# Designs tried in a protein design run: peptides against a protein of PDB entry 3ESW. Part 136

Target 1, 322 residues: chain A of PDB entry 3ESW
Amino acid sequence: NNIDFDSIAKMLLIKYKDFILSKFKKAAPVENIRFQNLVHTNQFAQGVLGQSQHLCTVYDNPSWHSIVLETLDLDLIYKNVDKEFAKDGHAEGENIYTDYLVKELLRYFKQDFFKWCNKPDCNHCGQNTSENMTPLGSQGPNGEESKFNCGTVEIYKCNRCGNITRFPRYNDPIKLLETRKGRCGEWCNLFTLILKSFGLDVRYVWNREDHVWCEYFSNFLNRWVHVDSCEQSFDQPYIYSINWNKKMSYCIAFGKDGVVDVSKRYILQNELPRDQIKEEDLKFLCQFITKRLRYSLNDDEIYQLACRDEQEQIELIRGKTQ

## One batch from the design tools (peptide; made by RFdiffusion4, then SolubleMPNN)

Design b2_p20_1_s1 (from b2_p20_1, 13 letters changed)
Fold by OpenDDE base, seed 3:
Structure b2_p20_1_s1 (fold): chain B 322 residues (1-322), chain A 20 residues (1-20)
Amino acid sequence: as target 1 above (322 residues)
Amino acid sequence: SIIDELFKKLYLEELKEMLK
């Protein structure tokens, strides 16, 4: 009896697909109750939910993508990408082109486009005067600053001229295209939008210990790739734990298709206590939000994303980032 | 594909969990 292994394999794949799809059906009443209770009783869960409501959708704005693409020197970017791709990319196939694009965007953004702002320049004294600036504290935005989703304004006094300079911490990434400066928050915010504007699958990674970065889904590598615009870093998830010796507790990735605890990718040593939420509750929360984000997707899209999720979970368990 | 093999393994693991 020749067992038709191909027929069995096909049948198993169909059954598996159906099983996976069944997990993404509308949440049962008990799951909704658990979710509501969790977000009402746990502050960390509230924070994750609040961040998901913003970060998972804010960058999916076609009008913003157009503004970004009109603002960037696309001719320079693609010239550089094509040049690097022509050297060695052809041997690895067309899918590697997007990796070259992201690497060039990292270069372009850090070297040509955006500036790190530890302290602002004095508005009166002009460029390269930040060394003369003394912090006076922070305050709320004024009427003009409030138009650009500004939560906080840092206030500085110039030691040379005595004038006050305001450094608004804008959360509007379109305003950041104008200001061209910031810290990790502004860098990551605008760079996330830039990557999204090229049609890439991107997640915003929030670290509880005051850092933020991106992940890009590489079709060539078939995985989520660490991307830090501040560091011009591609596929170096170890830089925080190993190179910086940074202590961390949580890294949460926020994307249009899901929320994922990616702590295992980045927290390789010096792990801080994960005491903000129970591990099972965090897992449930991320899965529940992810499920909600996918409610409008078709069965094939759900299945493809579920495949990606499972691959990522295997990667995170195995500790093989390479 | 490597993906199909991984899914087969995951499916088998999930089936094992469901049969428990």
Scores: peptide ipSAE 0.009, ipTM 0.457, DockQ to the pose 0.062
Fold by OpenDDE base, seed 2:
Structure b2_p20_1_s1 (fold): chain B 322 residues (1-322), chain A 20 residues (1-20)
Amino acid sequence: as target 1 above (322 residues)
Amino acid sequence: SIIDELFKKLYLEELKEMLK
C-alpha cells in the first residue's frame, strides 16, 4: 500500500491551516467575559489595552505618510542608501535594500533631522541656552498646544533672562515634524511614523521602565529587528540589558496586526519582577487583542501572520537571532 | 499540545522548502 505521502501532507496542511484559522475566529463569549474581567480588574491590562487602541492603528494614516515623505530629504536618503547598497556588491535583491534604508533613516533622523531635548533652549536667549534652563514643573497644555495632542507641558525658567520657556510634550507626530525635538517618546513616535511611511512593517515597543523603541520586520533577515532611533541602533536588542545594564520587567510590541510580549528579546539580564499581571493573563490579553486586530483579514493573511508569529515565538525561546 | 508542536515543525519544514 503506497502511502501517498503527498496526499497525507496536503491533508495535514489543510487541517493545520483550519486549526490555526480557528484560533482567530471571533472570540467566544467566555473569552469576551475573561477579557472584560481582566481589563476591569487589572490596571496593567487596562494600560496595554489603552496603548493598543492607539499604537496599533495611529500610524496607519496615508495622509500622514504623505506629509512625512514630503518633509524628509528623500533625495539625500536614497542617495545614501544607493551608495551603501552599491558597496555591498551583493545582488541580495530588494530585501536587503530595505535594511539599508532603515539604517539610513536611523542615521538621517538622528544626525540631520531630529534633536534630543533634555531641556529646551530659552525662547528669548536663543540657541544653545538649555544649560541655563531650570525646570519649574509641568502643567496642562494651553489652547494652541492642545491642538496637537499635548498631554503635558514642561515649564522652564531661564536663569539668565528670567523668561519662561514651555516644552510641550506633543503626541501628534505631524507636529513633531515641525518641532523636530524631543525625548525617547517623541523620537520613537515620529520615527515609527517615518518607517511606516516607507511602507515598512513596524511595531512600537513599550518598555514599562520608561523607554520606547521600534521593531521593523526585515524581509531579508525574515524576523523582527530591533530599531532605536535615539541610539541609531539596528538589530541591537541587547543594548538596554547589557550596555545600559537596565533593569526591565516588560517589553510589549504594538503593531497593526498584533500585540506581542517581546520581553525575552530585550530582557537578557537584570529582570525585574513581572508582578503586574499573571503570565497566563498577559498571554491571553495579547492574543485577544491580536485576534481583534485581525478580524477583518482574510484566511490567507491570518495564516501568514500566524506563521510569522510562530517563527517569532520560536526565535524568542531559542534566543538565537539566526 | 504535542500536535501543535508537530504541526509547527512540519510548517517550518515547508517554509524552509518554500524559501529554497
Scores: peptide ipSAE 0.018, ipTM 0.485, DockQ to the pose 0.206
Fold by OpenDDE base, seed 5:
Structure b2_p20_1_s1 (fold): chain B 322 residues (1-322), chain A 20 residues (1-20)
Amino acid sequence: as target 1 above (322 residues)
Amino acid sequence: SIIDELFKKLYLEELKEMLK
């Protein structure tokens, strides 16, 4: 029986368009009740909602994009991208240029622009003095630090001169363009803004086990691509589970157009118990927030994004990330 | 559209897998 797969595919496409457009209509009263009950009764759900309210929208700031582009050495960046594109890119088509751009931004950010700060240098003794710094703990921000969305300040004492050095953990990415130092939080925060400033589709990935990274939607690869600025890593989702042997339970991606559980992309072994929320409730939560983020979009935009969502879900089920 | 072609390919692959 030669199943006419082409006829079936055409029929499914028509039905799928209608289904998707119906699915992204305003939430029914029953869905709103379920959502409100879930975020009120489940702390993990409340945390995901709180993160979505910030991470899904904060980077969509045209003023910040302008400041970023004025701060970066664009001449150097594009020179390097053009050089790599000229070698191999023309054979693969114009869409590969953006992949080269993201790879160069990873290089530029880690090698030329931003610094890892395990301990700060002593403000009195100067550069390369971090080895002399003893942690005293953390405190709240002072009046100046509070201007830059600072939640905590790490305090260090210099063993050589006895002076105190403050390491404020700024959440304002514009302040990070000035300070040019931090840990995974500061790296991911500023690098997410940098990628957004080039007009890219970017998600912020939160891991429950104290790490954060990005995903970029590659038009060349036609999928979400793992991007870690700390590691200068492009398309290496396995590095945490395999290379680091990290134990993980949840990875949640936050973007302007949706919230997605991407745990299956990154948790390849050593899975921790997923006991913070029921799997069906997490799926519902992510879908509900995603639906809200898309309420202002037209039917064509909704359909295009839903196509990407479905492709990603199939990728995550099949385990074919490479 | 490119999206329609991609969906067609995706559904064809899914259908082939379901029929195995």
Scores: peptide ipSAE 0.018, ipTM 0.501, DockQ to the pose 0.068; fails the geometry check
Fold by OpenDDE base, seed 4:
Structure b2_p20_1_s1 (fold): chain B 322 residues (1-322), chain A 20 residues (1-20)
Amino acid sequence: as target 1 above (322 residues)
Amino acid sequence: SIIDELFKKLYLEELKEMLK
């Protein structure tokens, strides 16, 4: 009996597609109750939900993308990308070009565009005066600062001239195109928007232990790639656990199409207790939010994303970047 | 699509693991 393996394969694929699509149906009443109870009773769950409501959608703003592209030196960026791409002997049209673009954007952002601000320079004394700045604490934004989604302003006094310098912690990434300075939050915020402005699939990764970075979906590597603008790092998820010896408990990725616990990618050693939520509840929460984000997608889009999710889960379980 | 083939492979591998 010549088993028509092709026919069986097609039938299995159809059944599998239907099965996958069935998982993304509208949440059952019981799931809604579970979700509501979880976010009302668990602060970590509430925090993840709150972050998802912002981070999953805020960067999908076409007007912001236009402003970004008008602000960046695109000629320099593409010149450098083309140069490095050609140097490595790649042909035009290879999916690897986007990896070169992201690497150049990392370089450009860190070296040419944005500045790390541990302490601000004195507004009166000028450049390279941050060493003379003493922190006085933090306060709320003034009327002007409040226009740019500023929650906190760090206040510094110059030891040389005695003047006060304000360092507003802007959450408006468009304002960051002007200020061009910040810490990990500002870096990641603006860099996430920059990557999105090039039409890339990007996630914002939040670490509970006070760090943030990006992930980019490489079509060449066919996986999510670690991207840290602060470190000019591409595909180095180990830098936190291994190089920094950082202790971490949770890393959560937020993208337009889903929320994913990516802790296994980044927490390779020195794991802190994961005691903020039950693992089952966190998994449920991320899946529930992901389903909601995909409610408007068609069956083919849902299926493609589900395939990507499964590949990622396999990667995370195997601990091997394929 | 390459994705369908990969899924087919993955599903077959998962099925093999479940049948062990």
Scores: peptide ipSAE 0.013, ipTM 0.473, DockQ to the pose 0.064

Design b2_p20_1_s2 (from b2_p20_1, 12 letters changed)
Fold by OpenDDE base, seed 1:
Structure b2_p20_1_s2 (fold): chain B 322 residues (1-322), chain A 20 residues (1-20)
Amino acid sequence: as target 1 above (322 residues)
Amino acid sequence: SIIDKKFQKLLNEEYKKLLK
């Protein structure tokens, strides 16, 4: 009896696919109860859920993508990308072009487009006057500032002229295309939108210890790649733990297709206590939110993403990001 | 960047050691 090995292989693949798909079925009543109890009783879980409701979907806005692409100097960007891509002789194929694009976007954003703002310049005295600014505190937005999703306004007094300058902390990334200044929050917010506007798979990474960055899924490297717009950094997940000697407890990635605890990628040393939630509950929470985000996807999309998830989990366990 | 670029290579080498 000629064992049709091809037929057996096909059957095994079907069964495997069905098994994977079964994991993404609608949550059982018990899982829903567990989820509800977790987000109502655990503040960290509630925070992760709240962030997911915004960060996982807000950047999937075609109108925003158009505005971004109309605002950026695309001719300069692509000229530089083409120049760098030509140096490798195209030996690595077309997928590497996107890595060059992200690297150029990092350069362009930091060097040509956006500004770091520790303190604002004085509105009266003009440019390069931030040294004369004294913080007075923070207040709520006025009527104009409220139009651009502003929760907080930092207030500064000029030591030279005595006038007050407002620094609104805008969360509207389209407003940030105008203001072109901010701190890590504004940088990461707008840069995440920029990457999304080029059709890239991007996640927003929140660190509990007051930093934020991006991850980009490189088709060339076939993995999630660390991207920090503030640092013009590509594929350097170690910079926080090693270069900064930063102590960290949690890094959570938020994307349109899922929420993932990526702490193992970035917390290489100086780990702070992970006492905000039980590890099993965090794992459950991220998986539960991820399932919900994928409810509208077809079986093939779910399967492909699940395979990607498994590869990432293997990477995170092995501690080999390079 | 808050990272001194002159030490970047050394820090990258330490990272590689940590992963090994």
Scores: peptide ipSAE 0.009, ipTM 0.329, DockQ to the pose 0.018
Fold by OpenDDE base, seed 2:
Structure b2_p20_1_s2 (fold): chain B 322 residues (1-322), chain A 20 residues (1-20)
Amino acid sequence: as target 1 above (322 residues)
Amino acid sequence: SIIDKKFQKLLNEEYKKLLK
């Protein structure tokens, strides 16, 4: 009896694919009830859901991508990428080139394009006057600021001239292309859009302890890569826990195809209590949102993403970036 | 936001460490 091993292997692969796909079918009524109960009873879950509704979709705007590409000095960027790529003599093709692109975008964004804003310059006294600025507090946006998804405006008084300067905290990344200044929120917001505008697979990582950064899926490295625009950092997930000695509890990644708890990638020491939600409920929540984000995808797309998710989970457990 | 102030403080503390 010649066991057709090839036929058995094919059958097993089909069954395995079907099994994986079955996990991404429409949520059962019981799962919907569990989800609704969780988001209504747990504030952290509600927050994650709210963030997912924005962060998972907002950057998938072709009009915004065009505006970004029209605004950036693409000639400079590609010149620098080509130069660095040529030095390493790698014939490794487009996949590694994209890593060079992300590294150059980090450089360009921090060095040439965007500015860190601890305090704004005085609108009256001009450039390099931030040292003279005293924070008075925050207020709601005015009618003009409200046009650019501004939730809060920081108010500063100039110690030299006494005039008031407003620092609106814009959430509209297109407005940030104009203002070209902000803190970690503005940096990460615009930089996430920039990366997306180059057609990259990007996630927005929210840390409960007041930081935000990106992850980029490197086809060359075949994994999610830490990217922090504020730090000009590529593939340095340890910087927060080790270099900064930062205490953290949760890092949640938000992408178009899923929501993932990536805490294990970044929380290497000084872990704070994870007391905001039960671990099982967080896992359920992320999976449930991820399923919803994938409802329109075909079976092959779902399967490929599920394989990627499994690889990431293995990576996160092993703690080894291969 | 309170968040931004804490982060700014952290960043400033880290910049100070890098400059030492």
Scores: peptide ipSAE 0.054, ipTM 0.461, DockQ to the pose 0.012
Fold by OpenDDE base, seed 3:
Structure b2_p20_1_s2 (fold): chain B 322 residues (1-322), chain A 20 residues (1-20)
Amino acid sequence: as target 1 above (322 residues)
Amino acid sequence: SIIDKKFQKLLNEEYKKLLK
């Protein structure tokens, strides 16, 4: 009897799909209890949940995408992308073109669009006066600042004119399209929205040691790619651990389709103690939130995302062995 | 209020100047 290997392979694939899909069924009562207990008893878990409730969905706003696209110089962006794409003569089509787009968006954002703000300029003395600014402290937002999801306002005094300048730390990315300045938080927040506005698969990466960046899923590279708008960095996950010699404990990625511990991608040396939560509990938490985010997806979408997750996990395991 | 560590560093630097 000629073993029809093709039929066996198809049957195995079906069984594998069914097995994967079974993992994404509605959580059992015991899993819900474990989740509730974890987020009520562990502060780090509560923080991850709170961040997921915001970061996983906030950027999926079509109205915001329209405002972003209307604000950016799309003609300049696409002109530069087309120019760089044409030089390399790649036949890979739209998949590699998207990598060029992200690289240009990094350039455009850092060089043409947004500014780093160590200190604000004096509101009275005008541009390039930040050198004259002395920090006095922080306070809560006023009535106007509160309209733009502002939690904290940094207060500065001008050494030249004596007037006070406020630097609101806005969390509304639409307000950041107007202000065009900030630190890593504002940079990553707005840049995440920008990437999402181009229809890209993007995650917001939170590092416990006071840095934030993005990941973009490259269809060309078939993996998540490190993207840091502050550094104009594409696919350089090592910059923190190696170049900066930064000590880190946790890096958590937040996207519309999942929450993932990506610490293994970025923490290559100088690992700080991971003592905020048990590793098993963190794994459970991320999987549980991810499962909830996928409850409305169809079987094909769930399967595709599960395959992507498995590929990422393999990548993250291999990266520690090099 | 989560004071940005960079901002806190700036405050500390200015405080040290006032004490000299």
Scores: peptide ipSAE 0.075, ipTM 0.626, DockQ to the pose 0.008
Fold by OpenDDE base, seed 5:
Structure b2_p20_1_s2 (fold): chain B 322 residues (1-322), chain A 20 residues (1-20)
Amino acid sequence: as target 1 above (322 residues)
Amino acid sequence: SIIDKKFQKLLNEEYKKLLK
């Protein structure tokens, strides 16, 4: 019996593809009921859903991408990328160029473009006066600030001149192109849009313990890569757990094609209790939202993304054993 | 996106210039 191993392999591959595609069909009634019950009864699940409704799609705006590209010094950026690529990149192939681009965007954003704002400068006294600012509290936005998706305004009094300075916490990333200052939220928000404007696959990572960052899918490395604009960090997922000794419970990545629990990539030590949701319910929730985000994709796109998902899950399992 | 394609095309064109 000449077992045609090639025919068997082809048949198995077809069956495997069909099996993968079957997982991304419209949700069964039982899955919809489970989902509705979960988001109605579990506050953490409701929060993840709410974030997904915004973060998974908000950055896929062609008009915003145009504004970003018109605002950045592209000549400087590409000059620096080309310079670094010319040293090392030619031997490694074309895909490494994008890694150099992301590294330069990190440099450019932190060094040339955006500013960290612990306290604002006094509007009256001018630059380098933040040391004289005393926080008075927070309030809602005024009529002008409300135009730019502002949820909170921090209020400061100048100890030198006595004037009040407002620091609006804008969520409109286009407004952030103008203001060019903020904390981790503003940094990550605008930097996510910047990366998206270059046509990159990007996820927004939310950490429950008050930090946020990005992930970029590197075609060169063939994986998701940690990217933190605040830290000018590329591929350093350990910085929070090891360098900062930060205690963390959940890291959730939000992208156009899915929602993924990436906690295993970043929580290497000092893990806080994961008591907000059952692990099986969190897995179900992320898979269910991911399935909904992929409903309009073709079979080839679904299959390619599923292969990436599987590879990422393998990576996340192996990373705990090193 | 259309912008992504244009940008990727631009990157590819610049890359080709560097290889010449």
Scores: peptide ipSAE 0.015, ipTM 0.361, DockQ to the pose 0.024

